Peptides against a protein of PDB entry 6B9H. Designs and how they scored, part 124

Target 1, 151 residues: chain A of PDB entry 6B9H
Amino acid sequence: AELCESLLTWIQTFNVDAPCQTVEDLTNGVVMAQVLQKIDPAYFDENWLNRIKTEVGDNWRLKISNLKKILKGILDYNHEILGQQINDFTLPDVNLIGEHSDAAELGRMLQLILGCAVNCEQKQEYIQAIMMMEESVQHVVMTAIQELMSK

## One batch from the design tools (peptide; made by RFdiffusion4, then SolubleMPNN)

Design b2_p27_8_s2 (from b2_p27_8, 12 letters changed)
Fold by OpenDDE base, seed 1:
Structure b2_p27_8_s2 (fold): chain B 151 residues (1-151), chain A 27 residues (1-27)
Amino acid sequence: as target 1 above (151 residues)
Amino acid sequence: SRSENTKRFFELLLAGKWEEALAVSPG
């Protein structure tokens, strides 16, 4: 999926510790959790991050468990910190991500993380970083933000 | 052009002009 591939490229700019080269690498939620901590370490602190299982392997049940925690964290962050900037958006199906590595649903999850980045305290730095990416990736990110924030 | 619109979008976003940014044509 074009959305997922472009947002994967964006996720890679965070240079997290966990492997993040493929769609499959993102399905256990560890990369996403580490990215969220970089976005807002005061909210997604070590206590929060420690709730995410790091040794998941191919256990799709553990993947789904992590993904549910991450999705809840994003939604809570939107409500408690961002002031409901993201509204009436179709939520990703974390079951399809964890069990089937569904790229379309993963793209929707990454889109929510993008929403956090462009609305957080350091939004200016993240927007500037996006502007340094390839134009084709920037365009997909633009449409992703517009889709997210227009709902 | 698409490239010009993309640049304009993020410039508006940096300026905090969300309404205008969201109105930029994606094409």
Scores: peptide ipSAE 0.778, ipTM 0.971, DockQ to the pose 0.918
Fold by OpenDDE base, seed 5:
Structure b2_p27_8_s2 (fold): chain B 151 residues (1-151), chain A 27 residues (1-27)
Amino acid sequence: as target 1 above (151 residues)
Amino acid sequence: SRSENTKRFFELLLAGKWEEALAVSPG
């Protein structure tokens, strides 16, 4: 999916420790958790990160478990910290991500993380970083933000 | 153009003009 591919490129700019070259690399949630910690380390602190299992392998049940925790973290962050800036949106199906590596649903998950980045305390820096990316990627990111933030 | 709209969108977003940014044509 175009959304997933563009947002994967965006995720790669965070230079997290976990491998993040392929869609499959993101399905266990470890990269996403590390990205969220970079976005707001006070909220997504070490105690939160330690709840995400890192040695998941191909165990789709463990992937789904991680993804559910991450999704909950994002939603709680939106409510508790961002002041509900992210509007009602079709939530990603984490079961499809974990069990089938569904790129479309993964794209929706990354879209929520994008929502966190462009609304967090360091939003200016993240927006400026996006503006340095390829125009085609910027365009997809633009539409993703517009879709997510539309009332 | 699409490229001009994309640039305008993020410039508006940096300025905190969310309503205007959200109104920029995606095409």
Scores: peptide ipSAE 0.778, ipTM 0.971, DockQ to the pose 0.928
Fold by OpenDDE base, seed 3:
Structure b2_p27_8_s2 (fold): chain B 151 residues (1-151), chain A 27 residues (1-27)
Amino acid sequence: as target 1 above (151 residues)
Amino acid sequence: SRSENTKRFFELLLAGKWEEALAVSPG
């Protein structure tokens, strides 16, 4: 999906420790967890990160377990820190991500992380970084933000 | 154009003008 492809490119700008070259690389949730820690290390601290299993291999059950924890973390962050700015009317299906590497649903997860970045304490720096990306990627990010922030 | 709208969107967003940014046409 166009959303997933563009947001994968955006995720790669974080330069996390875990491999993040393909859609499959994101399905275990480790990259997403490390990105969230960069966005807000005070909230997504070491105690939170330690709940995410790093050695899951191809075990889709463990992937889904990680993804559920990450989704919960994002939703809690939205309510506790961001002041409920993110619209969560449509939640990603983490089962489809973990078991089938569903790109459309993964795109929705990454869209929620984008919502965290453009509403966090360092929002201006993340917005400026997005403005340095290719125009086609910026356009997808724009529409993703508009969809997420619309009331 | 699409590219002009995209640039305008993020400029508005940087300025904190969320309502105006959200009203920019995506096409």
Scores: peptide ipSAE 0.778, ipTM 0.971, DockQ to the pose 0.941
Fold by OpenDDE base, seed 4:
Structure b2_p27_8_s2 (fold): chain B 151 residues (1-151), chain A 27 residues (1-27)
Amino acid sequence: as target 1 above (151 residues)
Amino acid sequence: SRSENTKRFFELLLAGKWEEALAVSPG
C-alpha cells in the first residue's frame, strides 16, 4: 500500500537501532516502539519499551502481543498527553499485521504514530523533517494527517 | 498544484494553523 510504503520511508528517518528496511521488519513492533520512545521518551520510557518482546522471529503470536501493547500505548498517549487530537476512527487490525504482514493495516498503525509525532512536544522538528522528504512522500503524509485529524 | 498545496499544508501546520491546514486540497 502507498500509505505503508511512504510511512515506512518516514519511519526510516528516525534511525532506530532495529532493522526497518521492509514491511516485514516492522511487524514485530520493535521499530515502532523505538520510534515512539524517540517521540516522547518521558512517556514511552525504558520501562515501557522493555515490555516489548525482542527476538520474536516469525512468531506471529508474539508479534501480535507486541503490537497490541504498542497500540494501547499510542491510544493512551493520545488520551493522556495529546488531548485526543488523533481520531480513533478505524483502528488497525494488529492480528493482520502480525500474522499476515498486512501493509494496509500496518499503514494505519504507522499513521497513528505519525499523529503522535505531529502533535508531540517536538512537533515542529518532525514537521520540518517531513518537509525535507520527497514530495511524493510528503503528499502521502499530508493526506494521512488530514484523514487522521479530520472530524 | 499538488506540490504547492502540499507545501502550503505543512507551512500552515508549522504555523499552528491546523484548521486551515486540514482544509487544504490534497490535489
Scores: peptide ipSAE 0.777, ipTM 0.971, DockQ to the pose 0.921

Design b2_p27_8_s3 (from b2_p27_8, 14 letters changed)
Fold by OpenDDE base, seed 5:
Structure b2_p27_8_s3 (fold): chain B 151 residues (1-151), chain A 27 residues (1-27)
Amino acid sequence: as target 1 above (151 residues)
Amino acid sequence: SVSDNVRKFFEYLLAGEVEKALAVPLG
């Protein structure tokens, strides 16, 4: 789960309101939703964010529900705004994330969010921020981006 | 080196040279 570990570090740079220290903190989707809102607040607006249930606790069914909404949002954003710049042939299994906190699948979800960041209107700022991270993290991020954008 | 290729990758990406970025070796 090297991908998940590196991308968790990347996600932490967004300084969202929700706790974002562990893999478990990400499984309810709240952090991811807040990150997406920062990436493009016009698309992932307050109305969209309000559809994500907060204070889910350990309810894996509610986690999965949130994660499905987030995944749909990412895919719609890719098609409607980004012009299909990211490859989505390998989608994360949100059931494994919500029910089992699967780090590998969570990594794939975070990879999709990475794709949004490096292709959005403010992609230059996000790329520059990545270039300021530890080299080991940058290397993993590079691999993740190449995988997403390769045809 | 790995570090040189990582830097080259993101520089290409910043420049909008996506195909060149994708061609940079991982190692």
Scores: peptide ipSAE 0.715, ipTM 0.949, DockQ to the pose 0.883
Fold by OpenDDE base, seed 1:
Structure b2_p27_8_s3 (fold): chain B 151 residues (1-151), chain A 27 residues (1-27)
Amino acid sequence: as target 1 above (151 residues)
Amino acid sequence: SVSDNVRKFFEYLLAGEVEKALAVPLG
């Protein structure tokens, strides 16, 4: 999906330790967890990150377990820190991500992470970084933010 | 143009003008 591919490109700018070249690389949640820690290390601290299993392989049950924890973390962060600035009526299906590597649902997950970045304490820096990306990616990111934050 | 609107969107967002950013058309 266009959303997933563009946001994968955005995720790659974080230069996390975990492999993040393909959609499949993101399905275990490890990259997403590391990105969230960069976004707000005070909230997504080492104790939080340590709850995410790093040696998952192709075990889809472990993938789903990680993804559920990450989704909960994002929703809690939105409620407790961001003041519920993003919509969550269309949540990603983490079962489809973990079991089938569903790109559309993964795109929705990355969209929630995008919402965290553009509303966090360092939101100005993340927005400026997005403005330095390719025009086609910026356009998709704009669409994703508008969809997420529109009431 | 599309490029102008994209730039305008992020400039509004940087300025904290969320409602104005949300009103910028995609094309």
Scores: peptide ipSAE 0.714, ipTM 0.949, DockQ to the pose 0.877
Fold by OpenDDE base, seed 3:
Structure b2_p27_8_s3 (fold): chain B 151 residues (1-151), chain A 27 residues (1-27)
Amino acid sequence: as target 1 above (151 residues)
Amino acid sequence: SVSDNVRKFFEYLLAGEVEKALAVPLG
């Protein structure tokens, strides 16, 4: 999906430790968890990150477990820190991500992470970084943000 | 143009003008 592809490119700018080249690389949630820690290390602290299982391989059950934790973290962050600035009426299906590597649903997950970045304490820096990306990516990101922030 | 609107969107967002950002057309 275009959303997933563009946001994968965006996610790659974080330069996390975990492999982050393909959609499949994101399905275990490790990259996403590390990105969230960079966005707000006080909230997504080491204790939180340690709850995400590493080295899950192709175990879709473990992937789904990780993804559920990450989704919960994002939703809690939105409520507790961001003040419910983003619209989460259509949550990603983490089962489809973990079991089938569904790019569309993964895109929705990354969209929520984007919502965290553009509303966090360092939102100015993240927005400026996005403005340095390719125009096509910026356009997709714009669309994604508008969808999240519109009520 | 698309390029102008994209830039306008993020400029509004940087300025904290969320409602104006949301009103910027995609095209």
Scores: peptide ipSAE 0.714, ipTM 0.949, DockQ to the pose 0.879
Fold by OpenDDE base, seed 4:
Structure b2_p27_8_s3 (fold): chain B 151 residues (1-151), chain A 27 residues (1-27)
Amino acid sequence: as target 1 above (151 residues)
Amino acid sequence: SVSDNVRKFFEYLLAGEVEKALAVPLG
């Protein structure tokens, strides 16, 4: 999916420790968790990160477990820190991500993380970084942000 | 143009002008 592909490219700019080259690499949630910690290490601290299983392999049940924790973290962050600046009415189906590597649903998950980045304390830096990316990626990101923040 | 609108969008976003950013056309 275009959204997933563009946001995967964006995720790669974080240079996290976990492999993040393919859609499959993101399905266990480890990359996403590490990205969230970079976005706000005070909120997504080591205690939070330690709840994410790192050695998941192909166990889709463990993937889903991780993804549920991450989704909860994102939603809680939006409510507690960001003040509901992003919409969450259409939640990603983490079951489809974990079990089937569904790119469309993964894209929506990454979209929520994007919402965290462009609304966090360091939003200026993240926005400026996005503006340095390929124009086609920027366009997709723009669309994604508009969808998230529209009333 | 698309590129101009993309730039305009993020500039508004940087400026904290969320409503203006949301009003920028995609095309």
Scores: peptide ipSAE 0.711, ipTM 0.948, DockQ to the pose 0.873

Design b2_p27_8_s4 (from b2_p27_8, 12 letters changed)
Fold by OpenDDE base, seed 5:
Structure b2_p27_8_s4 (fold): chain B 151 residues (1-151), chain A 27 residues (1-27)
Amino acid sequence: as target 1 above (151 residues)
Amino acid sequence: SRSEAVRKFFEYLLAGKWEEALAVDPL
């Protein structure tokens, strides 16, 4: 859960419109979708974002649907834009995220988004922003990047 | 130290030195 907690703190630095104070706030995928749009608005454009349902509530089916779209978007982004820099070693189980708010699996999802940020066109800015965070968070981010990018 | 490892890692990352970054022991 340390991964999820630290990456939640990182996600909060994006100042998205959707609530992002708790793990539960992330389970519907809306925050993650908005973060991805900030990372690369040309790829994760308004048309893409509009496919993510915002009024989900506690409907785990809708959460899973959103999360599947987001995961697909990340994977496609990795292949089409990033040149497959992210290692697809273990994909997050979006069913566990949507239905059970599984922090470990959510952490894996946020880790993929982290991979997008540190490999995107504006990667220098995101890396610099991470370097301004609390050292304990930076450490978790470091290990997360190393795990994701190692082959 | 851990703090030094973290600093070193992200400095490598900023420099585009991925291999060096990945080789840093996170402790």
Scores: peptide ipSAE 0.777, ipTM 0.971, DockQ to the pose 0.925
Fold by OpenDDE base, seed 4:
Parts: C-alpha cells; sequence; structure tokens
Structure b2_p27_8_s4 (fold): chain B 151 residues (1-151), chain A 27 residues (1-27)
C-alpha cells in the first residue's frame, strides 16, 4: 500500500537498531517500539520497551502480542500526553499485521506513530525532517495526517 | 499545484496552524 510504503520510508529516517527495510521487518513491532522510544523516551522508556519481545522470528502470535502492546502504548500516549489530538477513527487490526503482514493495516499503525511524532514535544524537528523527504512521500504523509487529525 | 499544497501544509504545521493545515486541499 502507498501509505505503508511511504511511512516505511519515514520510519527508516529514525535509524533504529532493528532492521527496518521491509514491511515484514515491521510486523514484529520492534522497530515501531524503538521509534516510539525515540519520539518520547520519557514515556516510552526502557521499562516499556523491555515489554516488547525480541527474537520473535516468524511467530505471528508473538508479533500480535507485541503489536497489541504497542497499540495500547500509542493510545495511552495520545490520551495521557498528547491530549487526545489523534483521532481513533479506525484502529489498525494487529492480527492482520502479525499474521498476514497486511500492509494496509500496518500503514494505519504507522499513521498513528506519525500522529505521535507530529504532536510530541519535538514535533518541529519531525515536521522539518518530513519536509526534507521526497515530495511524493510528503504528500502521502500530508494526507495521512489530515485523515488522522480531522474529525 | 500539489507541490504547493504540500509546502503550505507543512508550513502551517510548523506555525502551529492546524486548522489551516487541515483545510489545505492535497489535490
Amino acid sequence: as target 1 above (151 residues)
Amino acid sequence: SRSEAVRKFFEYLLAGKWEEALAVDPL
């Protein structure tokens, strides 16, 4: 999906330790967890990150478990820190992500992370970083933000 | 143009003008 591919490109700019070259690389949630820690290390601290299991391999049940924790973290962050700026209009189906590597649902998950980035304390830096990306990616990000933030 | 819309959108975001940003037609 265009959304997923563009946001994958965006995720890659974080230069996390975990592999993040493909959609499949994101399905275990480790990359997303590391990205969230970069976005707000005080909230997504080491204790939180340690709840995300590494060495998941192809175990889709473990992937789903991680993804559920991450989704909960994002939602809690939105409510507790961001002041509910992100609209929960459509939550990603983490089962489809974990079991089938569903790009559309993964895109929705990454869209939520995008919402965190553009609303966090360092939002200016993340916005500026997005503005340095290819225009096609910026356009997708723009629409993604608009869809996420519009009520 | 699309490029102009994108530019305006993120400029609005940088300025904290969410309403204006959300109103930009992405074309």
Scores: peptide ipSAE 0.776, ipTM 0.971, DockQ to the pose 0.936
Fold by OpenDDE base, seed 1:
Structure b2_p27_8_s4 (fold): chain B 151 residues (1-151), chain A 27 residues (1-27)
Amino acid sequence: as target 1 above (151 residues)
Amino acid sequence: SRSEAVRKFFEYLLAGKWEEALAVDPL
């Protein structure tokens, strides 16, 4: 999916410790959790990150468990910190991500993380970083933000 | 152009002009 590929490129700019080269690399949630910690380390602190299991391998049940925690974290962050800026009427299906590596649903998850980045305390830095990416990626990010922030 | 639209969008976003940003046609 175009959304997933563009946002994967965006995720790679965070230079997290976990491998993040492929869609499959993201399905266990570890990369996403590390990215969220970079976005807001006060909220997504070490205690939060430690709840995300590492070394899950191909265990789709453990992947889904991690993804559910991450999704909940994002939704809680949106409510508690961002003031309900993110439109969450259509949530990603984490079961499809964990069990089938569904790129479309993964794209939706990454879109929520994008919403966190462009609304967080360091939003200016993240926006400026996006403006340095390839134009095609910027365009996808633009539409993703517009979809997410529109009421 | 699409390039101009993208640029305008993020410039509005940097300026905190969300309404204007959301109104930009992505083409």
Scores: peptide ipSAE 0.777, ipTM 0.971, DockQ to the pose 0.927
Fold by OpenDDE base, seed 3:
Structure b2_p27_8_s4 (fold): chain B 151 residues (1-151), chain A 27 residues (1-27)
Amino acid sequence: as target 1 above (151 residues)
Amino acid sequence: SRSEAVRKFFEYLLAGKWEEALAVDPL
């Protein structure tokens, strides 16, 4: 999906420790968890990150478990820290991500993380980084933000 | 153009002008 591919490119700019070259690399949630920790390490601290299991392999049940925790973390962050700026219009189906590597649903998950980045304390730095990316990616990011922040 | 829309959007965003940013037509 276009959304997923563009946001994967964006995710790669975080230079996390976990592999993040393919859609499949993101399905276990480890990359997403590490990205969230970079976005707000005070909220997504080591205690939170330690709840995300590594060495998941191809176990889709473990993937889904991680993804559920991450989704909850994002939603809690939105309510507790961001003041509910992100609209919960359509939540990603983490079952489809974990079991089938569904790119469309993964894109929705990454869109939520994007919402966190452009509303967090370091939002200026993240926005500036996005402005340095390819225009085609910026365009997708723009539409993703507009969709997410529209009430 | 699309490139102009994208530029305006993020410039508004950097300026904290959310209403203006959200009103930009992505084309």
Scores: peptide ipSAE 0.777, ipTM 0.971, DockQ to the pose 0.926

## One batch from the design tools (peptide; made by RFdiffusion4, then SolubleMPNN)

Design b2_p28_1_s1 (from b2_p28_1, 13 letters changed)
Fold by OpenDDE base, seed 1:
Structure b2_p28_1_s1 (fold): chain B 151 residues (1-151), chain A 28 residues (1-28)
Amino acid sequence: as target 1 above (151 residues)
Amino acid sequence: MEEEERRRKEEEEKEKTRKFFEELLKAA
């Protein structure tokens, strides 16, 4: 999916420790958790990150468990820190991500993380970084942000 | 004419994207 491909490129700019070259690399949630910690290390602190299992392999049950924790973290962050600035009515299906590596649903998860980045304390820096990416990627990111902010 | 029209539309979309993020920065 166009959304997932563009947001994967965006995720790669964070230079996290975990491999993040393919859709499959993101299905265990480890990359996403590390990205969230970079976005707001005070909220997504080491204690929070330690709840995410790193040695998951191909165990889709463990993937889903991690993804549920991450989704909860994002939703709680939106409520407690961001003040409900993003629309979360269309939530990703973490079961499809974990069990089937569904790129469309993964794109929706990454879109929520994008929402965190463009609304966090360092939002200006993340927006500026997006403006340095290829225009085609910027266009997809713009559309994704517009969907999040729509009522 | 079709090629010119396509090019024009592409440039317009690029400009819309640029303006969007500029406004987003102003609101940040």
Scores: peptide ipSAE 0.626, ipTM 0.895, DockQ to the pose 0.915
Fold by OpenDDE base, seed 4:
Structure b2_p28_1_s1 (fold): chain B 151 residues (1-151), chain A 28 residues (1-28)
Amino acid sequence: as target 1 above (151 residues)
Amino acid sequence: MEEEERRRKEEEEKEKTRKFFEELLKAA
């Protein structure tokens, strides 16, 4: 999926400790959790991060467990910190991500993280970082942000 | 003409993208 590919490229700019080169690398949620911690370490603190199991291997049940926690964290963050509502009907299916490495659903998950980045306290820095990426990636990211902003 | 039109459209889209993020920064 184009969205997933572009947002994977975006995720890679965070330089997290966990491997983040492939779609599969993101399916256990560890990269996403580390990215969220970078976005807002006060909210996604070490206690929160420690709830994400890091050594899950190919166990899709453990992946799904992590992904559910991450999705909840994102939703709570949007509600509690960003003061914005997310349409529940368009939420990513974490089961498909964990069990099948579904790129489309992963893209939607990363899109939510993108929403966190462009609305967080350091939104300016993240927006500027996006503007330094390849134009083709920026275009996809723009579309993703527009979709988030539209009701 | 077709190639020129294609290039024109590509540049227009690039400009739209640039302007989008410029405006996003202003609103930040």
Scores: peptide ipSAE 0.626, ipTM 0.896, DockQ to the pose 0.908
Fold by OpenDDE base, seed 2:
Structure b2_p28_1_s1 (fold): chain B 151 residues (1-151), chain A 28 residues (1-28)
Amino acid sequence: as target 1 above (151 residues)
Amino acid sequence: MEEEERRRKEEEEKEKTRKFFEELLKAA
């Protein structure tokens, strides 16, 4: 999906420790968890990160478990820290991500993470970083942000 | 004519994108 492809490129700018080259690399949630910790290390602290299993392999049940925790973290962060500024009515299907590596649903998950980045304390830095990316990626990111803020 | 029209539309979209993030920064 176009959304997933562009946001994968965006995710790669975080330079996390976990591999993040392909859609499959993101399906276990480890990259996403590390990105969230970079976005707000006070909220997504070491205790939170330690709840995400790193040695998952191809176990789709473990992937789904991680993804559910990450989704919950994002939603809680939105309610507790961001003040409910992102749209949570269209949630990603983490079962499709974990079991089938569904790129469209993964795109929705990454879109929620994008919402965290552009609304967090360091939002200015993340917005500026986006403005340094390829224009085609910026366009997709813009659309994604607009969808999140439309309510 | 078609190529010129496509180029024009591409530039318009680029400008919209730039302005969007500029306004987003101002609101940040």
Scores: peptide ipSAE 0.627, ipTM 0.896, DockQ to the pose 0.919
Fold by OpenDDE base, seed 3:
Structure b2_p28_1_s1 (fold): chain B 151 residues (1-151), chain A 28 residues (1-28)
Amino acid sequence: as target 1 above (151 residues)
Amino acid sequence: MEEEERRRKEEEEKEKTRKFFEELLKAA
């Protein structure tokens, strides 16, 4: 999916420790958890990260478990810190991500993380970083942000 | 003229994207 590919490119700019080159690399949630910690290390602290299992392999049950925790973290962050600025009407199906590596649903998950970045304390820096990316990626990111902030 | 028109439309879309993020920064 175009959304997933563009947001995967965006995720790669965070330079996290976990592999993040393919869609499948993101399905266990480890990369997403590390990205969230970079966005707000005070909220997504070490105690929060310790809840995410790192040795998952191809176990889709463990992937889904991690993804559910991450989704909850994003929603709680939006409510408690961001002031509910992200549209929560269409949530990603973490079962399809974990079991089938569904790129469309993964794109929706990454879109929520994008919402965290462009609304967090360091939103200016993240927005400026996006403006330095390839224009085709910027266009997709723009559309994703517009969808998040519209009711 | 199709090539010139295509190029013009692409440039217009790029400008819209740039303006979007500039406005987003102003609102931040």
Scores: peptide ipSAE 0.625, ipTM 0.895, DockQ to the pose 0.901

